# Peptides against a protein of PDB entry 6GMG, part 341

Target 1, 331 residues: chain A of PDB entry 6GMG
Amino acid sequence: DSDDRVTPPAEPLDRMPDPYRPSYGRAETVVNNYIRKWQQVYSHRDGRKQQMTEEQREWLSYGCVGVTWVNSGQYPTNRLAFASFDEDRFKNELKNGRPRSGETRAEFEGRVAKESFDEEKGFQRAREVASVMNRALENAHDESAYLDNLKKELANGNDALRNEDARSPFYSALRNTPSFKERNGGNHDPSRMKAVIYSKHFWSGQDRSSSADKRKYGDPDAFRPAPGTGLVDMSRDRNIPRSPTSPGEGFVNFDYGWFGAQTEADADKTVWTHGNHYHAPNGSLGAMHVYESKFRNWSEGYSDFDRGAYVITFIPKSWNTAPDKVKQGWP

## One batch from the design tools (peptide; made by RFdiffusion4, then SolubleMPNN)

Design b2_p27_5_s4 (from b2_p27_5, 13 letters changed)
Fold by OpenDDE base, seed 1:
Structure b2_p27_5_s4 (fold): chain B 331 residues (1-331), chain A 27 residues (1-27)
Amino acid sequence: as target 1 above (331 residues)
Amino acid sequence: SSRPKLTAEQAQLINDANQEAEAKALA
């Protein structure tokens, strides 16, 4: 259980962070020090630096999801998710390839499916869509204007998303964002909001009615993006972890990484912020650590996961949790 | 991988906390 979880204490507003440490090609620090950085760099509301509230610190203390939670202002719903899957590569590899030595057929198929996802293209698709949405938001002062702008933008670009149902998460995402409706947030004015991106890593083999092999080695057919749109149906993602393949082995159910709204055109230079586990300074897991990773470090993921999705949500433009430029580490 | 392999116990603890986070958010 999580009985050892502790909410990090408040940090003085003027407290400067200690230097981050390099760790496996990324910048790493303890959660308390991240709070210090967050207050100096990301906390600004309408240009004013803010102390992280107790509620925000509590959210953060839950680990990887906490970083995205604090910066997006809401628990991830994952409804507007994108990915890229190379169907031709998948089919060709299944046809022409063969299991490695000691690899079962199920392992082979699961691995080939995992490798057929292109994380960079998935990320780029999300960025493309976010850009379209931001253009639609820019001068729209009510939801109707936003939706009209969005449809026009999609039509001009001949984007398959134009054919989505009006009730689709794609069109309903803004109205379902709490901060959009808040007085100090969007105040129901789309032009006060901007699209942001985070990523979720998870396991494909979550269907309990499927074979044990799929639960252990992945379901090659699960959580593929729709052709044309790149949308992933996340309705069957119930945070079920990978099944153990050997005695004593265990897997985590998900990982979250925060990107925000960086403008860096080179994907390899973008910075992703994420946590390792819940904060347990007096427990067996120890203190929570926060990582700022380059895209390559984030996108490689862990053996716990065989799917990566890039999700769009919205935050008020007055928040600085998603700046144009993110600097890795400190100073 | 940039992370050490977790034990079943460690993974379970993390998963429990993750479930708790979701429950809290939905409350």
Scores: peptide ipSAE 0.717, ipTM 0.954, DockQ to the pose 0.806
Fold by OpenDDE base, seed 5:
Structure b2_p27_5_s4 (fold): chain B 331 residues (1-331), chain A 27 residues (1-27)
Amino acid sequence: as target 1 above (331 residues)
Amino acid sequence: SSRPKLTAEQAQLINDANQEAEAKALA
């Protein structure tokens, strides 16, 4: 049996999806059926439905990253990432807490660090920043105007991001977005773009020069957000997976979840779209499945990961891959 | 909602595909 990735075939534009099925409190379907839904709901460019292109289907076929890739229009760069970390909780637990039965010190520290991240607050921070960016974009017809608006908004809110360097990913993210420069995208007009959010789960213990324990159980000091801004330095994320802790064990290097630009105020009601693995209908892993999960299900993550970052990027407003409302499942 | 633990082989396959995706994006 071959474990080769396969690009899903094209689906007719008018083909309606089959009903999704429940799976672990989320809506689940095979990738082919997601393509059908995508074409009906998310494919619109300038108000017109589009068939998912071969290129898009190929991107999608790579699994979890493929969902974000197709909907954002670019491979995730993860440069503008946010998280929330409770330093006081971390210090207190390290000082006053105790390892569980059978838990090593390294395991304990790694776990405490993981638990000191607040996924909801991290997500809210990203949403807050995205909102500020969207206000700055709204009436800006060149990058200079956008940046000026952004600085004004930040100053008005007394946001620490106002102190970021001009070369920071925070300020350079828009200009580094391919779709911003495309004629049929932003066409260098910020007002044609909107901020969107996706999430990445990954492993903290990626430093090859660190101890084996950190690679197995996490690096408590890695990938923490900067105080005040919430920005996470993602430069050290090289998609290195967690090291096995037992024979035969293996971990995946990342997971991606697409949120887009939903306006639902209750974080718990937001929908996150993600995939399990690359599409291998003739391989051992089988067909790719796509999930639409509530925030609770997404943010829970897997043992493969001890970090969750919420990343801001941009897409043209003419795309419908990030609608205000996302309905879970089908119909 | 937890997925079953992956074997080393399964994880490697997925990671290989993930690496391929990145490589393709950079090409």
Scores: peptide ipSAE 0.717, ipTM 0.954, DockQ to the pose 0.808
Fold by OpenDDE base, seed 2:
Structure b2_p27_5_s4 (fold): chain B 331 residues (1-331), chain A 27 residues (1-27)
Amino acid sequence: as target 1 above (331 residues)
Amino acid sequence: SSRPKLTAEQAQLINDANQEAEAKALA
């Protein structure tokens, strides 16, 4: 059971990682070896390597969420999420398409909805917004200055986000970031912070009051981005997994992938770091593995999920968990 | 899919851990 979870032991700060191995087009390693890489590459605070703390190792040990948790410095809140949905494609396919052989109507509609999301455009939107935010942060030494800069940037770009309410997660995200308020973090200075991105895969059919078909095959109307802004209302995401469609079948409730702040312009060349499951070296699931996947591999997801959101949060610039360049695997 | 299909038991174990993670974060 989940009690088999084990916190990986500490790794010496100077221990180099073993080579990663390929796994279905991605680089793979055991969690202990990822800790070694993390300490060599991502652990730096103010340019100095740090040993991963027991708390961080414990976070990491929880699996897919653990990678994002350790690198962002906080458990994902998912409030500032973006996606792209092709409404015209969706309507056209529903109107002119038909279920495949053996496919139910509900299954058809759920599949069409899933396929109407454009992962690359969703990711692009998040990167665009993160870039705007980073420009707003650059010379702002208090939150008021940051917000003024942000509004100015949005106005210059004629971005619909300029019309968001002041209480929107878009404007409140920075002030609600613990590391922004920490003395050794942002210390309430926006110019010490930078925007970063992670992704969450999850199931659309989470409404218990909806039909069983929606819970099994997806809710075509759920978790769509708002037109113009691309914002996804994540308030209804309660980490409820897809309902089984056959006896003995089960689905995982979410998957997380860490992107950070890579500057690679080609989305297909970006690297996403994620885990498979909690660390259970003595349990049935075995040791946790960490994957570094290209965007293609990450965005494909699994049948467990029919939604992908790209979420913006913030970390101190002094952290190296979100470098400009991420190298896949080791060495 | 690059991941084998999970059994109900395997999925439940992972989901339990995921729930525990969230609970820990909120504590």
Scores: peptide ipSAE 0.717, ipTM 0.953, DockQ to the pose 0.776
Fold by OpenDDE base, seed 4:
Structure b2_p27_5_s4 (fold): chain B 331 residues (1-331), chain A 27 residues (1-27)
Amino acid sequence: as target 1 above (331 residues)
Amino acid sequence: SSRPKLTAEQAQLINDANQEAEAKALA
């Protein structure tokens, strides 16, 4: 339990943000100031600016998941996740590479596996799929029409996703989105929804029945994307953190980054919004900070994590939490 | 990684909060 967590106070609707400050190549600000920016830029419902509600502020206050939570309108389920893994690189490096000085075999294998994921290709796959889904959504006024459109799009593109089971998160994601069913959201009309993307960083070595080495250094075989589809089975992601390798060491179980629906074609120029930790202005961790990072900054991740997944969910088109263009920082 | 390495205590606090968030969402 985090008893020192505090829900940020309400910010006046018309209060303008203070300038962001640079931090590790990112634009960074305290959570209170992000709320101000959010209200000015992202809060719009049907074109009308909204004050962030107490509930939304509470969600946001939980830290790294909070940004995605507020902007997507729901706690991340992470079921529709994509990644890219270079199997040839992995095999080659295992065969021809060697552990670094002081590196254990398990650490070496874990590192090689981590490095065999291509974050950019994983992101691009998610964007590709999101684009297909958006085309399927745009003229569909019921779920059946959406699914039919989706299957047709996939068939036309000869995409392996067309072979997914009807119960797959790929096909069920829309119906399982609360905002899709809300009157002021999708109202069960797919054409009122759009696909959006966020990313989750997490640890591969979550199987408690596996070796301690895998828990400490990663499980090279875990959370790989399926060939052809790029889908990652996230069912075994239980938000279990990396095991410490030394006394006093600790790792965080996940990190989330919000991308939304930016149209910037250059992945390197896309902006990812994420938080550091829960808001504890009077606690040891201090106030929550929000970062707007370029893709390279986000995709780099932390040593806490050896997997990055790019997840698709849906929001109403009437929301402005996922605009076509995201400007980094303020002003 | 540009983030400083966390202590066990810091990580535990964050993880507890993350767990709480999930629990809240599932409630």
Scores: peptide ipSAE 0.717, ipTM 0.954, DockQ to the pose 0.773

Design b2_p27_6_s1 (from b2_p27_6, 12 letters changed)
Fold by OpenDDE base, seed 3:
Formats: sequence, C-alpha cells, structure tokens
Structure b2_p27_6_s1 (fold): chain B 331 residues (1-331), chain A 27 residues (1-27)
Amino acid sequence: as target 1 above (331 residues)
Amino acid sequence: SSRPKLSAEEAQKINNAGAEAEKKALE
C-alpha cells in the first residue's frame, strides 16, 4: 500500500540544486533536490540536458529501487549478479568460532555467513566482467559480433564464464535490455551500449519451507556465488524480507545502490547513489531522501539484509546517467 | 545502523510500495 506516495513535481531544467547535507559520512538530500542535480549532471542525452520526465519522477518516487530504475532506464531484473564468498573463512569460523553472549547457534551461523561475503571482491568481480563486456561491445555492430567478441575475451582470460550456456543471463543480458532495442538507444547496435553496475541488498532467508531460524537469522547456504564465475543465482530472490526476531520489529525487503560506470580504481573512493523509502511528504514516513555514499557506507548495509549482489546491466552510451566520474554531494 | 529502526507498519508500507513498483514496471 503506497496510497500516500506522491510523485515529485517537475523541477525547472535550469534550477540548481541546494547543497547536500552530510549524514553519517554520506551526502544526503531530499528527492526534489536530487532531481535538480540529476537534471544538471545525469540527464544528458546526446550531450543535451533533459528535464526528468513525469514517468522518471514517478519511478524515482518509489524509493529504494527508484534511483537505480531512473538511471538504468528499467526496473532491475537482477539476473546478472556477482558476489564473492570465502568458503575457507566460513568453515573455519564455524569450527573455531563461538556464539556471542545471548546469540543462538542459528544466529551465529547466519552472522558468520554474512561476514564471509567479501563485498569488495564481489564488486571487483562485477567490474572485471563489465570491463570485458565493454571491450566486446566496443566494435560490435550486431549481437552476433558482440557474443563472438565476448567469448574471445573470456577465452583469452581463461574465465570460467566462457562455459556458461548461451541462454544464460550472462549472454542474454544485452538482448534483454529494452534500451538496446530502442531507436534512440542502442538501435540494436552493441557498440552504442555500455555495461553498468548497481548493487542490491536483500535477505538470504527467503525460503518459506525452511526453518523459522533461517528466516530470522539468515540461510548460510543461500545465494552463494558459483565458484569460478562469481555468478549468483537470483531466481530465488522474491523480495521477501527478514522475519522479525522481536515483537513489533520490521524489515525492508531490499535496497538498491547505483554505481554506473565509474572509472575510479580504488573501490573505497567510488560513489553509490541510493534512496531510503518511497516519497510520502504528507505521510508518516516523510519525504524521500537520496544518499550519495562511499563504498564503505554502501557496503555496510543494514541489519535488514545479509546478502549483497553486484549486478550488471546496460545503458546507451548517449546517456549520462553513468559518467566516468561521480562527485559526491553538491556543489 | 545508519538508519532508525523501523516499525513493522513502516516496513510493511515500504515493502508494499516496492511491490507496487514491480507491478508498475510490468505494465
């Protein structure tokens, strides 16, 4: 029920943003002000500023997913997801570690599993793959050429992704991107597209047939990346939130962070843009806020989530929603 | 945590909005 959701009004194209506010090491602003920034910085199509359309403002207003939705041009499908999991660390900690005071065994195992994911390595894997894809896109004028280039690149790097099925999300991701087929987008020309990255935080304990403990404290075995490829099977992610561990407690089902195509080599210096909740200026939740966080702030996540995936999708190169450099805050 | 703890009602509202967003995207 989002009856109190409001689509932010249009902002004049030339209206400059107000300064962002620092918040827990992040840059924070209200959604209306983000729209102003977006129009100044990210709205460009073929080098021309664009006013955020009503449709885009509506997408943005839905909150956590809105930033990624607006900037990617489509609702996240999350099909091409990467992560890194340290199996040795997990096994070692389970064997030699001890539950904290008051911590149940299930809670301990869930926590250990969460801590065994390496967000930085997961992010780096996604960046590596995105780079390979971008090289494959660069001189490909049809999908067949792109796929051939991609296979060659993977073979040269001895990447396990070369063994993926032709129908896998890895190879089908481009053809399944609406903007690739659009006349003003890719126009079916891979060389007009580029790979971009966003991240999703979600809960591992989504299996309704599993134990209550897994739903409350996490499923240690769920949503692990495949060895070699780093691919996460997201088919079981149905946006089911963590189960409450105490009366009155509630958890959100997901969070999304937009990275795009930043070229900053230091992961810690990359900027992630994300929202808190849907825009309800007259409701109890209040206005939507947008955050620009450093990787450390983003990857920390919330207790609502015990998994982080880094997802690759595509946008037209003519869009400026994924620039090489992202500046945190305003000005 | 970098945000206040949500009530069950608040979380439900947010999650419902998420579901609505997904539905809208399919239209």
Scores: peptide ipSAE 0.645, ipTM 0.945, DockQ to the pose 0.768
Fold by OpenDDE base, seed 1:
Structure b2_p27_6_s1 (fold): chain B 331 residues (1-331), chain A 27 residues (1-27)
Amino acid sequence: as target 1 above (331 residues)
Amino acid sequence: SSRPKLSAEEAQKINNAGAEAEKKALE
């Protein structure tokens, strides 16, 4: 239960943010101040600045998922997820490597699996696919045209995604986006939409029927991307946290980071926006804080998680929640 | 890690809020 959760109050539309504070190499601010920044920078619909609605403020107040929720316009479904896994590195390290002092075999295997994921390559794959999708969207005025364009683009690039089933989340993602169907959104016109990216961190050891060791130290075989496509089957992600390894220890079930549609070619210079926890200004956890992190800071993650996925969804081009350039902090 | 270590109670509260968010989104 989150009985102490509070929805942040409305902020005047013309109120400027206070300066962000540096925190562990990232920019940090309280949620109320992020709302101010959001209204000044990201709130624009058709070029018009808007106040964050009560509903949006409520979404935001739920914590780490809130930033992605507000900026994407929908709760994350995580169906179109990408990652990169180095199978050769994994096999070689298992064969030639050894557990560290005090490290169990299960801990070793879990760690090696975690380290065999390449967050940068996973992110780049998602960006590549998003670019293909954006090209397919550009001049398509109905879904059929979009799908035809998409298939052509994939064929031209000899991309393995061309072999996905028509019912795959890859092809159905656009039609399943609420804002695509909205009159003030896409209005069923693909050319009014653009692909955007967010990331989810989560735990691999979620299978309750598996060993306790996998739940505590990770499941090396879980949530690997499919070869060629990079697609991750997220169907078994049930938001189950890592099991404690010591008394009194607890882990969070997920973290979300918003990237949007930044055009910065250098991954290290991209900015990821995320929250710490639900807003509880009068509770033990305190007020929600929002972070704007460089990719290095985001991709590092926490010990709570051993998987990272990069997810594609869509927003209307008329929204400014995913601008080409994102500036870290304020001013 | 770039955050303080959480207690079991704190983590549980956060996880519960996550579950509530998902439930709300489905309404």
Scores: peptide ipSAE 0.642, ipTM 0.944, DockQ to the pose 0.782
Fold by OpenDDE base, seed 2:
Structure b2_p27_6_s1 (fold): chain B 331 residues (1-331), chain A 27 residues (1-27)
Amino acid sequence: as target 1 above (331 residues)
Amino acid sequence: SSRPKLSAEEAQKINNAGAEAEKKALE
């Protein structure tokens, strides 16, 4: 029962955060202190600090999805997702590799598939696409102009995304963004919006009709990016966790990391903000903690997950939830 | 650093909260 979830209390607008604690190469703090930092750094709308609303605090309190939810302004839909998969490496390792001692064939195949994903290249692809989208947004004052600009940019770059259907999440993502339609958001003006990135970690073996081995060790064929575009079909992601391999073992269904729109060219220096679990200060899990991790720490993920996707969405430029530079920790 | 191994009960609680979040977002 998640009945022990508590919405963190409001923090005074001018309250400064306490220092973050270093933890295994990442900065860590309790959720209440993150709210303080958020209000000082990320809360700005039209240049003015805002107190985190009760609704936003409630979203945040749900833990691993909460950080992305608050900063993007909407619950993650994960429709426009990118990854990179090395098919040649996968085939070669399957052919020439051998299971480790005590490793089953299914476990071996699942591991090889997981290792065939390149998180850095996946992230790079998402950043590339976000950059193209941002260029298309800059001088577009209606959706038609945005789409025309986008097609032109893709054609100039000879990008395979130019061949996507008009109904593809790639072309429909902007119009399906609530903040784009809001009067105080984009107000249907693409030039008021910018592309942002978050990441989702999840389990590949979610098909209930598949073998138990795939549910335990991963489905090597699931959630691969399309060649050329890098798009991942996320329609089969139903937030089903990995099946336990031993008695008493349990896995979490997903993890979310917020990147936003950082301009740091070195992927290893980018900062990813994420939460551990829902806020339960009086429960067994305890208070929610928020982490600011470097890309290496984020991309390593957990054994709960064998897939990582990098997702593009949009926020109003007037929001400061996705600044060009993110500083890890406090101060 | 390896995430501390969660018990089945802890994982279930976290997953339930995730499901609730999704439900709330659809409301």
Scores: peptide ipSAE 0.643, ipTM 0.945, DockQ to the pose 0.769; fails the geometry check
Fold by OpenDDE base, seed 5:
Structure b2_p27_6_s1 (fold): chain B 331 residues (1-331), chain A 27 residues (1-27)
Amino acid sequence: as target 1 above (331 residues)
Amino acid sequence: SSRPKLSAEEAQKINNAGAEAEKKALE
């Protein structure tokens, strides 16, 4: 089957975007118009507005992952992921709760597990860690200094992350960031980088050796955060979608939302940028749309997913893809 | 907001594009 994905055409640098339209409490626009907004607002490097390159437009055209890809400058690796899980709630509900009418035991357990995750607390944990990292970055001119600062910050806060192995994604994330090593990026100077956040929604029941019920209704034990740190082992996430529960049903394997480095203290007021699907203007799926959603709308997710992780990565401070404030929609 | 239910075919197309993206990123 011929790939009906199309790379959006270049937009003139001076072209202003058309107004976004409201969609379920979100601001929505077609991908071409998002490119226009991106060029006006987010494209700046070293204070200079840039046209979105063909490569960036191609990345963007892949859909939800494309938004995060373009803004982070790299394909998501998802190695430094955080979540919050209420173990007591989970155990209590399993013990004392009852399946709903028509709900199987597996469905019940999967639902209870999903509901035991707190998206807001998970997001807050990621923000907390990103803040610590940013403090560690600020005056560090080499990786060793960054790591030393990071350990000191964690010790001062009595954070369990201080006990992570030196090879942990937590400590290795910066060195594994391509833009950190680039001459026009970090140039191996941590103080030129900042921590940013994106979110991934995905399915827990990805183990092919597990029961069909877990693949259909979720694996209650999968992708839980480690106590104290909030770190999620994402190594088992292979972008396997939820298994159909009825004939003809299909699920998408992931969704990505870009937050960046917003300073808005109220989680509910933060803006998350994400796409619906790959750009297929001549295909059955149609043109790609980009959404700017409030946290509530993003964190709600879809039935395709029962896990949400908040991931930290790094971008050069010279990039404006993660500004302190994001305005929803246009104008 | 409930995303419209995707057909198996639509979901497969989207997932295929995702796989292609990952492949491209590894190049």
Scores: peptide ipSAE 0.646, ipTM 0.945, DockQ to the pose 0.786

